# Ledger of designs, part 24: peptides against a protein of PDB entry 3ESW

Target 1, 322 residues: chain A of PDB entry 3ESW
Amino acid sequence: NNIDFDSIAKMLLIKYKDFILSKFKKAAPVENIRFQNLVHTNQFAQGVLGQSQHLCTVYDNPSWHSIVLETLDLDLIYKNVDKEFAKDGHAEGENIYTDYLVKELLRYFKQDFFKWCNKPDCNHCGQNTSENMTPLGSQGPNGEESKFNCGTVEIYKCNRCGNITRFPRYNDPIKLLETRKGRCGEWCNLFTLILKSFGLDVRYVWNREDHVWCEYFSNFLNRWVHVDSCEQSFDQPYIYSINWNKKMSYCIAFGKDGVVDVSKRYILQNELPRDQIKEEDLKFLCQFITKRLRYSLNDDEIYQLACRDEQEQIELIRGKTQ

## One batch from the design tools (peptide; made by RFdiffusion4, then SolubleMPNN)

Design b1_p10_4_s2 (from b1_p10_4, 6 letters changed)
Fold by OpenDDE base, seed 1:
Structure b1_p10_4_s2 (fold): chain B 322 residues (1-322), chain A 10 residues (1-10)
Amino acid sequence: as target 1 above (322 residues)
Amino acid sequence: LKEFILEIEK
């Protein structure tokens, strides 16, 4: 009996696909109970869930994408991208163009568009007066500031004129297109929206130790790529652990298609205790949220994303991002 | 893959 190996291979592939798809079917009652118990009993889990409810979906707003594209100097951006792309003589194919686009967006955002704000300038004295500003503390938003998803307003007094200047910490990225200033939170928030507005696959990465950045899925590199708008950094996941000697415990990536623990990509040394949640519970949580985010996707989309997930997990285990 | 292999071996 000639064993039809081709038929067996096809059958195994079908069974494998079915197996993968079965993981993304409606959660079993026991999994729902586990999830509910976890988010009710573990504060870190509750925090991850809360962030996922916002960060995974907020940037998928076509109206916001239009406003962003209308606000940016697209002519300048594409001129610069075309210039850099032309240097490669097209030898590496069209997919690399998107990497050049992201690199230019990093340049444009940091150099031409957005400003770092440690202290605001005095509203009365004008530009370059931040050195005269003394922090008085923080307060809640006023009626106007509250319209732009502002949770906190930093208050500063000018040592020169004595006037008070407010620095609202806006979470509305459209308001940030107007203000064009902030710290890592505002930078990452708006830059995530900018990348999404170009139709890119983007994740928001939250680090427990008070930093945030992006990841972009490069079709050229066929992997998630570190992107930090504050640092104008592309594919340098080591900058925090190595260059900054930063101590970190958790890095969680939030995207429309999933929530992923990406700590292994960024925590290369000086790992802080991971004592906020059991590793098995964190893995379960991220998988459970990811499953929920994919409920509306078809079988082909689910399968493609699952294959991407497996490739990323292999990458994270092997440490082969470099 | 490991989970899949274990499921086929049943």
Scores: peptide ipSAE 0.010, ipTM 0.391, DockQ to the pose 0.078
Fold by OpenDDE base, seed 5:
Structure b1_p10_4_s2 (fold): chain B 322 residues (1-322), chain A 10 residues (1-10)
Amino acid sequence: as target 1 above (322 residues)
Amino acid sequence: LKEFILEIEK
């Protein structure tokens, strides 16, 4: 009996595809009840859900993409990308070009476009006066600031002229194209939109211990790649745990196609207690939200994304990004 | 950013 191994392999692939697709069908009533109970009883779960409702969809705005592309110096960006691409002469040209683009966008954003703002310059004294600024606290937005999704305004007094300068913490990334300044929140917010405007697969990573960054899916590397606009960092997930010696408990990635616990990529040492939610409940929550985000996708799209998810889970278990 | 985080923790 010649066992047709090719026929068996094809049958196994079909059964495997069907099994994967079955996981992304409409949630069972019991799963909906579990989800509702979890988000109503667990504050961390409610926070993850709330973030997913914003971060998974807000950057998929074609009008914003157009405004970004009209605002950036595309001629400079592509000139620099082409220059770096030409040095390596790689036969795998189209896939690696995107990695060069992301690296140039990191450079351009940090060096040419956006500014870190510990303290604002004095509105009266002008540029390079931040050293004279004393924090007075924070308040709610005024009528003008409220138009740009501003929840908090930091208030500073100039020690030289005595005038008050307002530093509104804008969450509208289009307003950030004008202001061109902020901290990790503003940096990551606008940079996520910039990467999305180039048609890239991007996730927003939230760390519970007050930091945020991006991940980009590299077709060349065939994995999610750490991207931090504040640090001009590409593929350096270790910088927080090792270089900063930062203690962390949770890193959650938010993208259009899913929510993923990526803590294992970034928490390499000095792990804080993961006591905000049961591990099984967090896994369930991320899977449930991911399933909802994929409800409109076809079977082939669902299958391709599920294969990508499995590869990422294997990577996270094996620690292959080290 | 490391310097900034260290300033806030202070």
Scores: peptide ipSAE 0.020, ipTM 0.585, DockQ to the pose 0.013
Fold by OpenDDE base, seed 4:
Formats: C-alpha cells, sequence, structure tokens
Structure b1_p10_4_s2 (fold): chain B 322 residues (1-322), chain A 10 residues (1-10)
C-alpha cells in the first residue's frame, strides 16, 4: 500500500484551507445576534467597535499618502536608511531594508519632524514659552478647529502676557502635518499614516490605560513588530510593563485586515483586572470584526491572513516576544 | 514621556 503521502498532504491542505475559509464566510444569524447584543450591552465592546470603524480604514487613503510623501524629507530619510543599510553590509533588495526604513522614520519623526507638546507655547510670546502656560481646562472646537476632526481643545493662559492659547487636539492627521506637535494620540495617529504611506502593513494599538502605539508587520522578521513613535522604539514591547512599570489591562490592535487583542505582547507584569468584557466575548468581538473587514477579500488573501493570524496567536501564547 | 503619562493617569 504505497500511501501517496504527497496526495494525502495535498488533500489535507485543501481540506484545511477550506476549513479556514469556512470560518470567514458570512456570519450566521446567531453570530449577528450575539454581536449586536454584545455591542449594545457592553460599553467596552461598543468602544472597540467604534474604534475599529475608524482606525481600521481611515489610514487607507491614497490622497493622504500622497500628501504625506510630499511633506516628508524623503531625500534625508532615504539617505540615512541607505547609509545605515550599507554600513551593516546588507545587499539591496533584502526584506530587512524595510526595518531600516521604519527605524529611520522613527528617528526622523521624533528628532526632525514632530514635537511633544506637554503645554503649548504662548501664541503671543512665541517659541519656548510653554513654561509660562497655565491650563484652564478644555472646551469644544470652534468653527475652524472643527474642520480638522477636533474633539477637544485644551485652553491655556500665559502667565506672562495673560493671553489665551488654544491647543486643539486634532484627529485629522493631515492637519498634524502642519501643526507638527501633540501627545501620544497625535504622534501615533500621524506616524501610523506615515508608515501606511510607505505601503507598510501597520496596526494602531490602543491601550486602555491611556497610551497608543503602532505595530508594523516586518517581512524580514515575519511578525508584527512593536513601534512607538513617541519613544523612537522598534521591537521593544516590554518598555511599558518593564521599563515604565505601567499597569495595563487591554491592548487592542486595529488594522485594515483585522482587530486583535495583543495584550499578551505588552502586558508582561502588573496586569490590571480585565473586567470590562468576558474574555470569550472579546475574542468573539475581535474575530467578528476581523471577519467583516475581510468580506471583500478573495480566498487566497483570506487564507494568507489566517495563517498570519495563527502564527501571531502562537507567538502571543508562547510569550516569545523576547 | 514616561513621567508625563504617569501624571495623566493620576
Amino acid sequence: as target 1 above (322 residues)
Amino acid sequence: LKEFILEIEK
């Protein structure tokens, strides 16, 4: 009995592919009911859904990509990338070049392009006057600020001149290309768009405990890589839990192809209670949203993404982000 | 940044 192991392997692969694809078929009525009930009854689930509706799609804007690429000093960026790439003895065409690009983009963004804004400078007194600024609170956007997806405006009074300075918290990343300042939200928002503008696979990671960062899919490393523009950090998922000793409960990654609970990558110690949603319901929610995001993809794309997802889940279980 | 994030959480 010459068991044609090759034939069996092919059949198993086909059946496995079909099985995987079956999971990404249109949701059954019962799943829709469960989803609807979950998002209507659980505030955390509603929040994740709301974020997914924005973060999973907003950065896939070709017009924005063009504006970004026109705004950045590409000559400087690529000069530095090429320099570091050559220094390490890599040949052109290696997948590792993209990792060098992301590292340079982190450098460029933090050192040359964007500014951290604890407090704004006084609009009247000029540069380096933030020390003189006293917070008065927050208010809604005015008519001009509202054009740039501004949710809130922080109000500051200058102790020197008495004038009021507005710090609008813009969510329009194109406006951030002009303002060149912000906190973790603005940093991550614009940096996510920047990475997307280079054609990279990027996810926006939301942490419930008021921080945000990116993940980049490295073709060289064949995994999702932690990227924090605020910290100029590449592949250092431990910085929050270990270096910062930050307590965290949830880290959720939002990308065009899915929503993933990545908490296990980042929450290495000092885990806060995960009491906002049942674990099974969160898993269901992320899978359900992911399934919806993939409805227009072909079977091969779905299968490739499912394989990537499986590898990521294995990594997250094994704690091998060292 | 670390110090600032810790201040916002308070």
Scores: peptide ipSAE 0.017, ipTM 0.581, DockQ to the pose 0.013
Fold by OpenDDE base, seed 3:
Structure b1_p10_4_s2 (fold): chain B 322 residues (1-322), chain A 10 residues (1-10)
Amino acid sequence: as target 1 above (322 residues)
Amino acid sequence: LKEFILEIEK
């Protein structure tokens, strides 16, 4: 009996695909009840849901992408990418060019485009006067600031002239193209939009311990890559736990195709207690939101994303970022 | 894969 191994392999692949697709069918009533109970009873779960409703979709705006591409010095960016790509002589294929692009965007953004703002300059005294600024606290936005999705305005008094300077914390990334200054929130917000404007697969990573960064899916490396615009960092997930000696509990990645607990990639030491939610409930929550985000996708798209998710989970379990 | 194998063995 010549066992047709090829026929068996094809049949197994079909059954495997069908099995994977079955997991992404419409949620059962029991899963919907579990989800509703979880987000109503657990504050952390409610926060993750709220963030997903904004961060998973807000950057998929073609009008914003056009404005970004019109604002950036694309000639300079591509000139630098081409120059670095040519130096390394990579016979390694077309996919590596995108890694060079992301590295140049990190350089361009930090060095040429955006500014870190610990304290604003005095509006009256002019440039390089931030040293004279004393924080008075925070207040709500005025009528003009409210037009640009501003939740908080930091208030500063100049020790030299006594005038008040306002530092609005804008959440509108298009306004940030004009202001070109901020802290980790503004940096990550605008930089996420910039990467999306080049057609890249990008996730926004939220850390519970007051930091935010990006992940980019490298087709060359065939994995999610750490990207921090504040640090001009590419593929250095260890910088927080090791270099900064930062204590962390949760890192959650938000993208158009899913929500993923990526804590294992970044929390390498100094782990804080994970006491905000049960691990099983967090896993369920992320899977449930991810399933909802994929409801409109076809079977082939769902299957490809599921394969990518499984590869990421294997990576996170093995600790092999090397 | 592990869950899939467990379903085939049933």
Scores: peptide ipSAE 0.020, ipTM 0.429, DockQ to the pose 0.080

Design b1_p10_4_s3 (from b1_p10_4, 6 letters changed)
Fold by OpenDDE base, seed 1:
Structure b1_p10_4_s3 (fold): chain B 322 residues (1-322), chain A 10 residues (1-10)
Amino acid sequence: as target 1 above (322 residues)
Amino acid sequence: LIEFILEILK
């Protein structure tokens, strides 16, 4: 009996595609019950769900993309990208151009566009007066600040003139295009929008231990790439664990197409206890949210994303990001 | 892949 191995291989590939697609069909009643119980009983799960409801969709706003592109010095950006691409990029293919773009956006954002703000300058004394500012605490937003998704306002008193300066912690990234200052939250928020405005696949990474950054899907590298706007860092996932010697427990990536536990990419040493949720429950939660985010996609899109997810999981297990 | 193989073997 000549076993037609080619026919068997084709049949197995079809069955495999169908199997993968079956995982993204409507959740079974038992899965819905498990999900509801998990988010109602586990605070960490509720937090991940709450963040996903915002971070997975907020940056997919065409009006915001237009405003960003109108605000940035695109001529400068593309001039610099073209200059770097002309050195080596032609030999490595067109996909590398996007990596050069992201690297230039990191440079431009940190050096030319946005400012780190530990303390604000005094509104009355002018520029370079932050050294004279004493924190008085935080309060709720006023009526004007509330228009720009402001949850907290830091209050500072000038030691020189005695006047009060407000530092609103705006979550509206369009307002951040105007203010052009902040800490890691404001930096990551606006930079995520900037990358999305260039049509890139981007995730917002939340670390439980008070830091946030981005990931970009590089078509050249064919993987998710670490991107930190605060550090002007590209493809340096080790920076937190190794360079900063930071202790961390959870890193969760939020994108339009999924929620992924990326802790294994960033937590290389000094791991803190992962005691907020059972590992199986976190895996289930991320998969369940990801499934919901993909409900409107066609079978080919679902299959391509599932293949990408599988490659990422293999990468995270093997530790071969370097 | 392992889950798929295990499902085919059932």
Scores: peptide ipSAE 0.035, ipTM 0.727, DockQ to the pose 0.079
Fold by OpenDDE base, seed 5:
Structure b1_p10_4_s3 (fold): chain B 322 residues (1-322), chain A 10 residues (1-10)
Amino acid sequence: as target 1 above (322 residues)
Amino acid sequence: LIEFILEILK
């Protein structure tokens, strides 16, 4: 009996594709009920849903991409990328160029473009006066600040001149192109948009323990790569757990094509209790939101993304053999 | 793949 292994392999691939696609069909009524119950009864689930409704779609704005590209010094950026790419030789092909681009964008953003703001400078005394600023608290935005998706304004008094300086925490990334200052939230928000403006696959990573960063899908490395604009960090997921000795419970990645628990990539030690949601319910939630985000995609797109998701899950289970 | 294999083995 000549077993036609090629026919069997083709049949198995078809059956596997059908199986994968079946997971991305419209949610059954029972899954919708489970989802609704979960987001109404679990605050963490509600928070993840709320974040997904914004973070998964907000950066997919062509008008914003144009504004970003018009604002950045593209000549400087590409000059530096070309210079670094030329040093390593062309041996690794065109896909590595994008990794050099992301590394230069990290450099450019931190060194040339954006500023860290613990406390604002005094509006009256000018630059390098932040040491004279005393926090008075936070309040809601005024009418002008409200135009730029501002939820909170930090209020500071100058110890030298007595004047009040407002530090609005803008969530509009286009306003951040003007202000060019902030903390991890503003940094990650604008940098996510910057990476998206170059046509890259990017996720926003939220950590429950008050930090945020990006992931970029490297075609060269064929995986999601840690990117932190605040740290000028590329592919260093260990910096939080190991270098900072940060205790963490959850890291959730938000992208246009899905929501993924990426905690295993970043929580390498000092794991805090994961007590906000059942693990099965979190897995269900992320899958359910991901499924919704993919409803408009064709079967081939769904299949390719599902293959990428499986490779990521394998990576997260195996750990990187450093 | 593991879930698929487990589904075929049922």
Scores: peptide ipSAE 0.033, ipTM 0.720, DockQ to the pose 0.084
Fold by OpenDDE base, seed 2:
Structure b1_p10_4_s3 (fold): chain B 322 residues (1-322), chain A 10 residues (1-10)
Amino acid sequence: as target 1 above (322 residues)
Amino acid sequence: LIEFILEILK
């Protein structure tokens, strides 16, 4: 009996697809109960859920993408990308062009477009006056600031002229296209939108220890790539643990198609206690939210994403960037 | 994949 290995392989692939799809079916009543209990009893879980409700969907706004593309110097960006791609990119295939694009966007954003704001300049004294600014504290937004999803306004007094300068912490990324300044939160928020506006698969990574960055899915590298707009960093997940010697406990990635614990990619040393939630409950939470985000997808989309998820999990276990 | 294999082997 000649074993038709090709027929067996095809049958196994079909069964495997069906098995994967079965995991993404509507949540069982028991899973819903577990989820509700977890988010009501665990503050960290509630925080992850709350972030997912915003970060997983907010950047998928076509009108915002248009505004971004109209605001950026696309001629400069593509000129620079084309120049770098022409050196060696043709040998590596068309998919590498997107990696060059992300690298140029990192350069453009940090060098040409956005500014770090530790302290604002004095509104009265003008540019390069931030050294004269004394923090007075924080307050709620005024009526104008409230239009741009502002939760907090930092208040500064100029030591030279005595005037008050407000630094509103805007969460509206469209307002950030105008203000072009902020800290890691504003940087990551706007840069996530910028990457999304180019049609890229992007995740927002939240670190519990007060930093945020992006991940981009490189079709060339066939993996999620670390991207930090503040650092102009591409594929350097080690910078926090190794270069900064930062202590960290959790890194959670938020994307349109899922929520993933990516701590293993970034926490290479100086790991802080992971005591905010049980590991099994965090895994369940991320899977449950991911499943919910995929409810409207077709079977082929679900299967492709599930294959991507599995490859990422293998990568995170092996600790080897291919 | 491992979970799938384990499920088929049951």
Scores: peptide ipSAE 0.037, ipTM 0.736, DockQ to the pose 0.087
Fold by OpenDDE base, seed 4:
Structure b1_p10_4_s3 (fold): chain B 322 residues (1-322), chain A 10 residues (1-10)
Amino acid sequence: as target 1 above (322 residues)
Amino acid sequence: LIEFILEILK
């Protein structure tokens, strides 16, 4: 009995594809009810949904991509990428070149482009005056600040001149191209847009314990890669748990094609209680949102993404970045 | 399942 293993394998692949595609069909009424009940009864679920409605789609703006590319020193960036690529002697083509590009974008962004802002400089006294700034609290945006998706404005008084300086926490990444300053939120927001503007697959990672970063899908490494613009970090998911000894409970990645619990990649020790939602409900929520984001995709796109998701889940279970 | 299928395809 010559078992035609090739025929069986082809048949299994077809059946597997059909099985995967069946999971991405329109949600059953029972799933919709479960989803609605979950987001109405669980605040964490509502928060994840709210973030997904923004973060999964906001960066897919061609107009913004053009503005970013026009604003960056592309000549400097590509000069540095080409230099490092040539130095390492890698003939591995476009896929590895993209990793060099992301590494240079991290360098460029931190060293040349954007500034960390613990406190703003005094608007009256000028540059390097942040040491003289005393926080007075936070308030709502004024009419001008409100144009740039500003939810909060931090207020500071200069100890030298007595003037008030406003530090609006802008969520408009185009405004951040002008202001060139912020904290982890502004850094990650603009850097996510920058990476997206180069046509990269990028996710925004939200950590419940007040940090945010990116993931980039490396075609060379064939996996999601940790990217932190604040740290100029590439493929160092351990920095929070190990280097910072940070305690964390949830890390959720938001991308155009899905929402994924990536906590296992980043929470290596000092895990905080995951008490905000049942694990099964979080898994369901992320899958449901992911399914919704993929409704317009064709069967081949859905299948390719599902294969990528499966590989990521295997990686996350094994706890090894291969 | 993909690992299993890829192993069968080898």
Scores: peptide ipSAE 0.032, ipTM 0.660, DockQ to the pose 0.311

Design b1_p10_4_s4 (from b1_p10_4, 6 letters changed)
Fold by OpenDDE base, seed 3:
Structure b1_p10_4_s4 (fold): chain B 322 residues (1-322), chain A 10 residues (1-10)
Amino acid sequence: as target 1 above (322 residues)
Amino acid sequence: LIEFILEIEK
């Protein structure tokens, strides 16, 4: 009996695809009940859901992408990318160009475009006066600031002239294209939009211990790559745990196609207690939200994303980024 | 994959 191994392999692949697709069908009533109970009883779960409702789709705005591309010095960016890409002699294929683009965007954003704002300059005294600024606290936005999704305004008094300077914490990334200053939140918010504007697959990573960064999916490396605009960092997930000696408990990635616990990529040492939710419930929550985000996708898209997810999970378990 | 293998064995 000549076992037709090719026919068996084809049949197995079909059955495997069908099996994977079956997992992404509408949630069973029991799963819906479990989800509702979890988000109503667990504050961390409610927070993850709330963040997913904002972060997973907000950056998929074509009008914003156009505004970004019109605002950036694209000629400078592509000139620098082309220059760096040419040095490597194209030996690694066309897909590596995107990695060079992201590296240049990190450089451009930090060096040429955006500014870190620990304290604002005095509106009266002018540039380089932040050293004279004393924090007075925070207040709600005024009528003008409220137009740009401002949650809070930090208030500073100038020790030299006595005048008050407002530092509104804008959440509107289009307003950040104008202001060009902020802290990790503003940096990550605008930089996520910038990467999305180049058509990249990007996730917003939230760390419970007051930091945020990006991941982008590198077609060259065939994996999610750590990207921190504040640090001009590319593929250095270890910087927080090792270089900063930061203690962390949770890192959650939010993208248009899914929500993923990426803690294992970034928490290499100094792990804080993961006591906010049961591990099984967090896994369920992320899978449930991911399933909902994919409801409108076709079978081929679902299958490709599921294959990518499986590869990422293998990576995260093995602890091998290389 | 493991879940799939376990399901095929049924």
Scores: peptide ipSAE 0.034, ipTM 0.716, DockQ to the pose 0.085
Fold by OpenDDE base, seed 5:
Structure b1_p10_4_s4 (fold): chain B 322 residues (1-322), chain A 10 residues (1-10)
Amino acid sequence: as target 1 above (322 residues)
Amino acid sequence: LIEFILEIEK
């Protein structure tokens, strides 16, 4: 009896698809109870949930995408992308163009568009006066600042003129298109929106140890790629653990289609204790939130995303990102 | 994949 291996393979693929789809159906009552208990009893889990409710959806705003595209120098960006793409001779196919786009957006954002702000310039003395600024502390937003999702305002006094300068920490990325300054939070927030405005698959990565960055899904590389706007870094996940010798415990990626623990991609050495949640509970939490984010997707979309998730999990286990 | 294999064996 010639075993028709092709027929068996096709049958296995069908059964596998059905199995995957079954996992993304409505959560069982027991899973809902486990989820509710976890977020009510574990502060870290509550924090991850709270972040997911914002970060997974806020950047999927077509009106914001239009404002971004109208604000950026698209002619310059595409000119530079086309120039770099032409050097490659198209040998690697059209999908590599998007990698060149992300690299140019990193360059453009850091070099031409946005500014790092350790201290603000004095509102009275003008540009390049940040050296004269003394921090007085932080306060709540005023009525105007509150319009732009501002939770905290840093207050500075000018040592030269004695005037007070306010540095509101805006969370509204559209306001950041105007102010064009900030720290890692403002950089990552606006840059995530910028990448989304080009129709890219992007995740916001939160590190518990006070840093944030992006991941972009490269169709050319067929994987999630580290992207740090502050560092103008593309595909350098090692920079924190190795170059900075940073100690880290958790890196969580937030995207429209899922929440993923990406700690294994970035924590290569100097791992801090992962004592905020049980590993099984964190895995469950991320899977549960991801399942909720996919409830409106069709079977083919769910299957494609699940295949991508499995590839990422294999990558994270094997340490073969490079 | 492992979970799938374990489910087929059931």
Scores: peptide ipSAE 0.032, ipTM 0.710, DockQ to the pose 0.082
Fold by OpenDDE base, seed 4:
Structure b1_p10_4_s4 (fold): chain B 322 residues (1-322), chain A 10 residues (1-10)
Amino acid sequence: as target 1 above (322 residues)
Amino acid sequence: LIEFILEIEK
C-alpha cells in the first residue's frame, strides 16, 4: 500500500484550511450573546472593545497617509536608510530594507521631528521655558481644541510672566504633525500613523500601566517586532520589564486585522495580577473582535492571517523573543 | 500544526 503521503498531506491541508475558515464564519448566536454579556458586565472588556473600535481602523486613512508623506522629510529619511543599508552590504531585498526604514523612522522621529513634552514652554516667554511652568490641573477643550479630537487640556502657569499656557492632549494625529510634541500617547499615535503611511503592518500596543508603543510586522524576521518611538527602540520587548523594572498586567495589540493579547512578549517579570477579566473571557473577546475585523476578507486572506496568528501564539508560548 | 504545514509545503 504505497501511502501517497503527498495526497494525504494535501488533503490534510485542505481540511485544515476549511477548519480554520470555519472558525471565522459569522458568529453563532451564542457567541454574540456571550460577547454582549461580557462587554456589558466587564469594564475591562468594554475598554478593549472601545479601543478596538478606534485603534483598529483609524490609521487606515489614505488621506492621512498622503498628509504624513507630504510632511516628512522623505529625502533625508531615504538617504539615511540607503546609507545604512549599503553599509551593511545587504543584497537589495524589499524585506530587510523595510527594517532599515523602520529604524530610520525611529531615529528621524525622535531626533529630528517630534519632541517630548513633560511641560510645555510658556507661550509668552518662548522656547526652553518649560522649567518655569507650574501645572494648575486639567480641563476640557475649548472650541478650537475640540476640532482636533482633544479630550483633555493640561493647564500651566508661567512662574516668570504669570501667563497661562494650555497643553491640549490632541488625539488627532494630523494635528500632531503641526504641534510636534507630546508624551507617550501622542508619540505612539503619530508614529503608528507614520508607519501605516509607508504601507506597513502595524499594531498599536496598549499597556494598562500607562504606556503605549507599536508593533511592526517584519517580513524579513517574519514576526511582529516591538517598536517604541519614545525610546527609539526596535525589537527590544524586554525594555519595560527588565530595563525599567516596570510592573505590568496587560499588553493588548490593536491592528486592522485583529486584537491580540501580547502580554507574554513584554511582561517578563514583575507581573501584576491579571484580575480585570478572566483569561478565557479575554481570549474570547480578542478572538471575537478579530473575527469581526476579518468578516470582509476572502478565504485566502483569512487563512494567511490565521497562519500568522498561530505562529505568533507559538512564539508567545515559547518565550523566544530573545 | 504550522510547523507541520511548513514542513509539508517544503
Scores: peptide ipSAE 0.030, ipTM 0.618, DockQ to the pose 0.441
Fold by OpenDDE base, seed 2:
Structure b1_p10_4_s4 (fold): chain B 322 residues (1-322), chain A 10 residues (1-10)
Amino acid sequence: as target 1 above (322 residues)
Amino acid sequence: LIEFILEIEK
């Protein structure tokens, strides 16, 4: 009896697809209870949920994408991408073009578009006066600042002229297209929107130890790629643990299709205690939120994303296959 | 995949 290996392989693939799809069905009542109990009893879980409710969906705004594309110098960007792609990209396939685009967007954003603001310049004294600024503290937004999703305004006094300068911490990324300045939060917020505006698969990565960055899904590399707008960094997940010698406990990625603990990608040394939540509960939480984000997707989309998730988990376990 | 294999082996 010649075992039809092709028939068996096809049958196994069908059964595997059905098995994967079964995991993304509507949560059982017991899972809903577990989820509710977790987010009500664990502050870290509540924080992850709260972030997911914003970060997973806020950047999927077509109106914002249009505003971004109208604001950026697209002619310059594509000219530079085309120039770099023409050197090597044709031999490596069309999918590498997007990697060149992300690299140029990193360059453009840091060099030409956005500014780091440790302290603001004095509104009265003009440019390059931040050295004269003394922090007085923070306050709530005024009526104008409140229009742009501002929770906090940092207040500075100029040592030279004595005037007060306000540094609103805007969360509206469209306002950031105007202000073109901020810290890691503003940088990552606007840059995430920029990448999304080009139709890219992007995640917002939150680090518990006061940093944030992006991940981009490279079709060329067939994986999630570290992207830090502040550092003009592409595919350098080691910069925090190794180059900065940063101590970290959690890195959580937030995307339209899921929430993923990506700590293993970035925490290579100097790991802080992971004591905010049980590992099993964090895994459950991320999976539960991810399932909810995928409820409207068809079976093929769910299956493709599940395959991507599995490959990412393998990558995170094996470390960098150099 | 491993979970699937383990489920088939039951």
Scores: peptide ipSAE 0.033, ipTM 0.710, DockQ to the pose 0.087

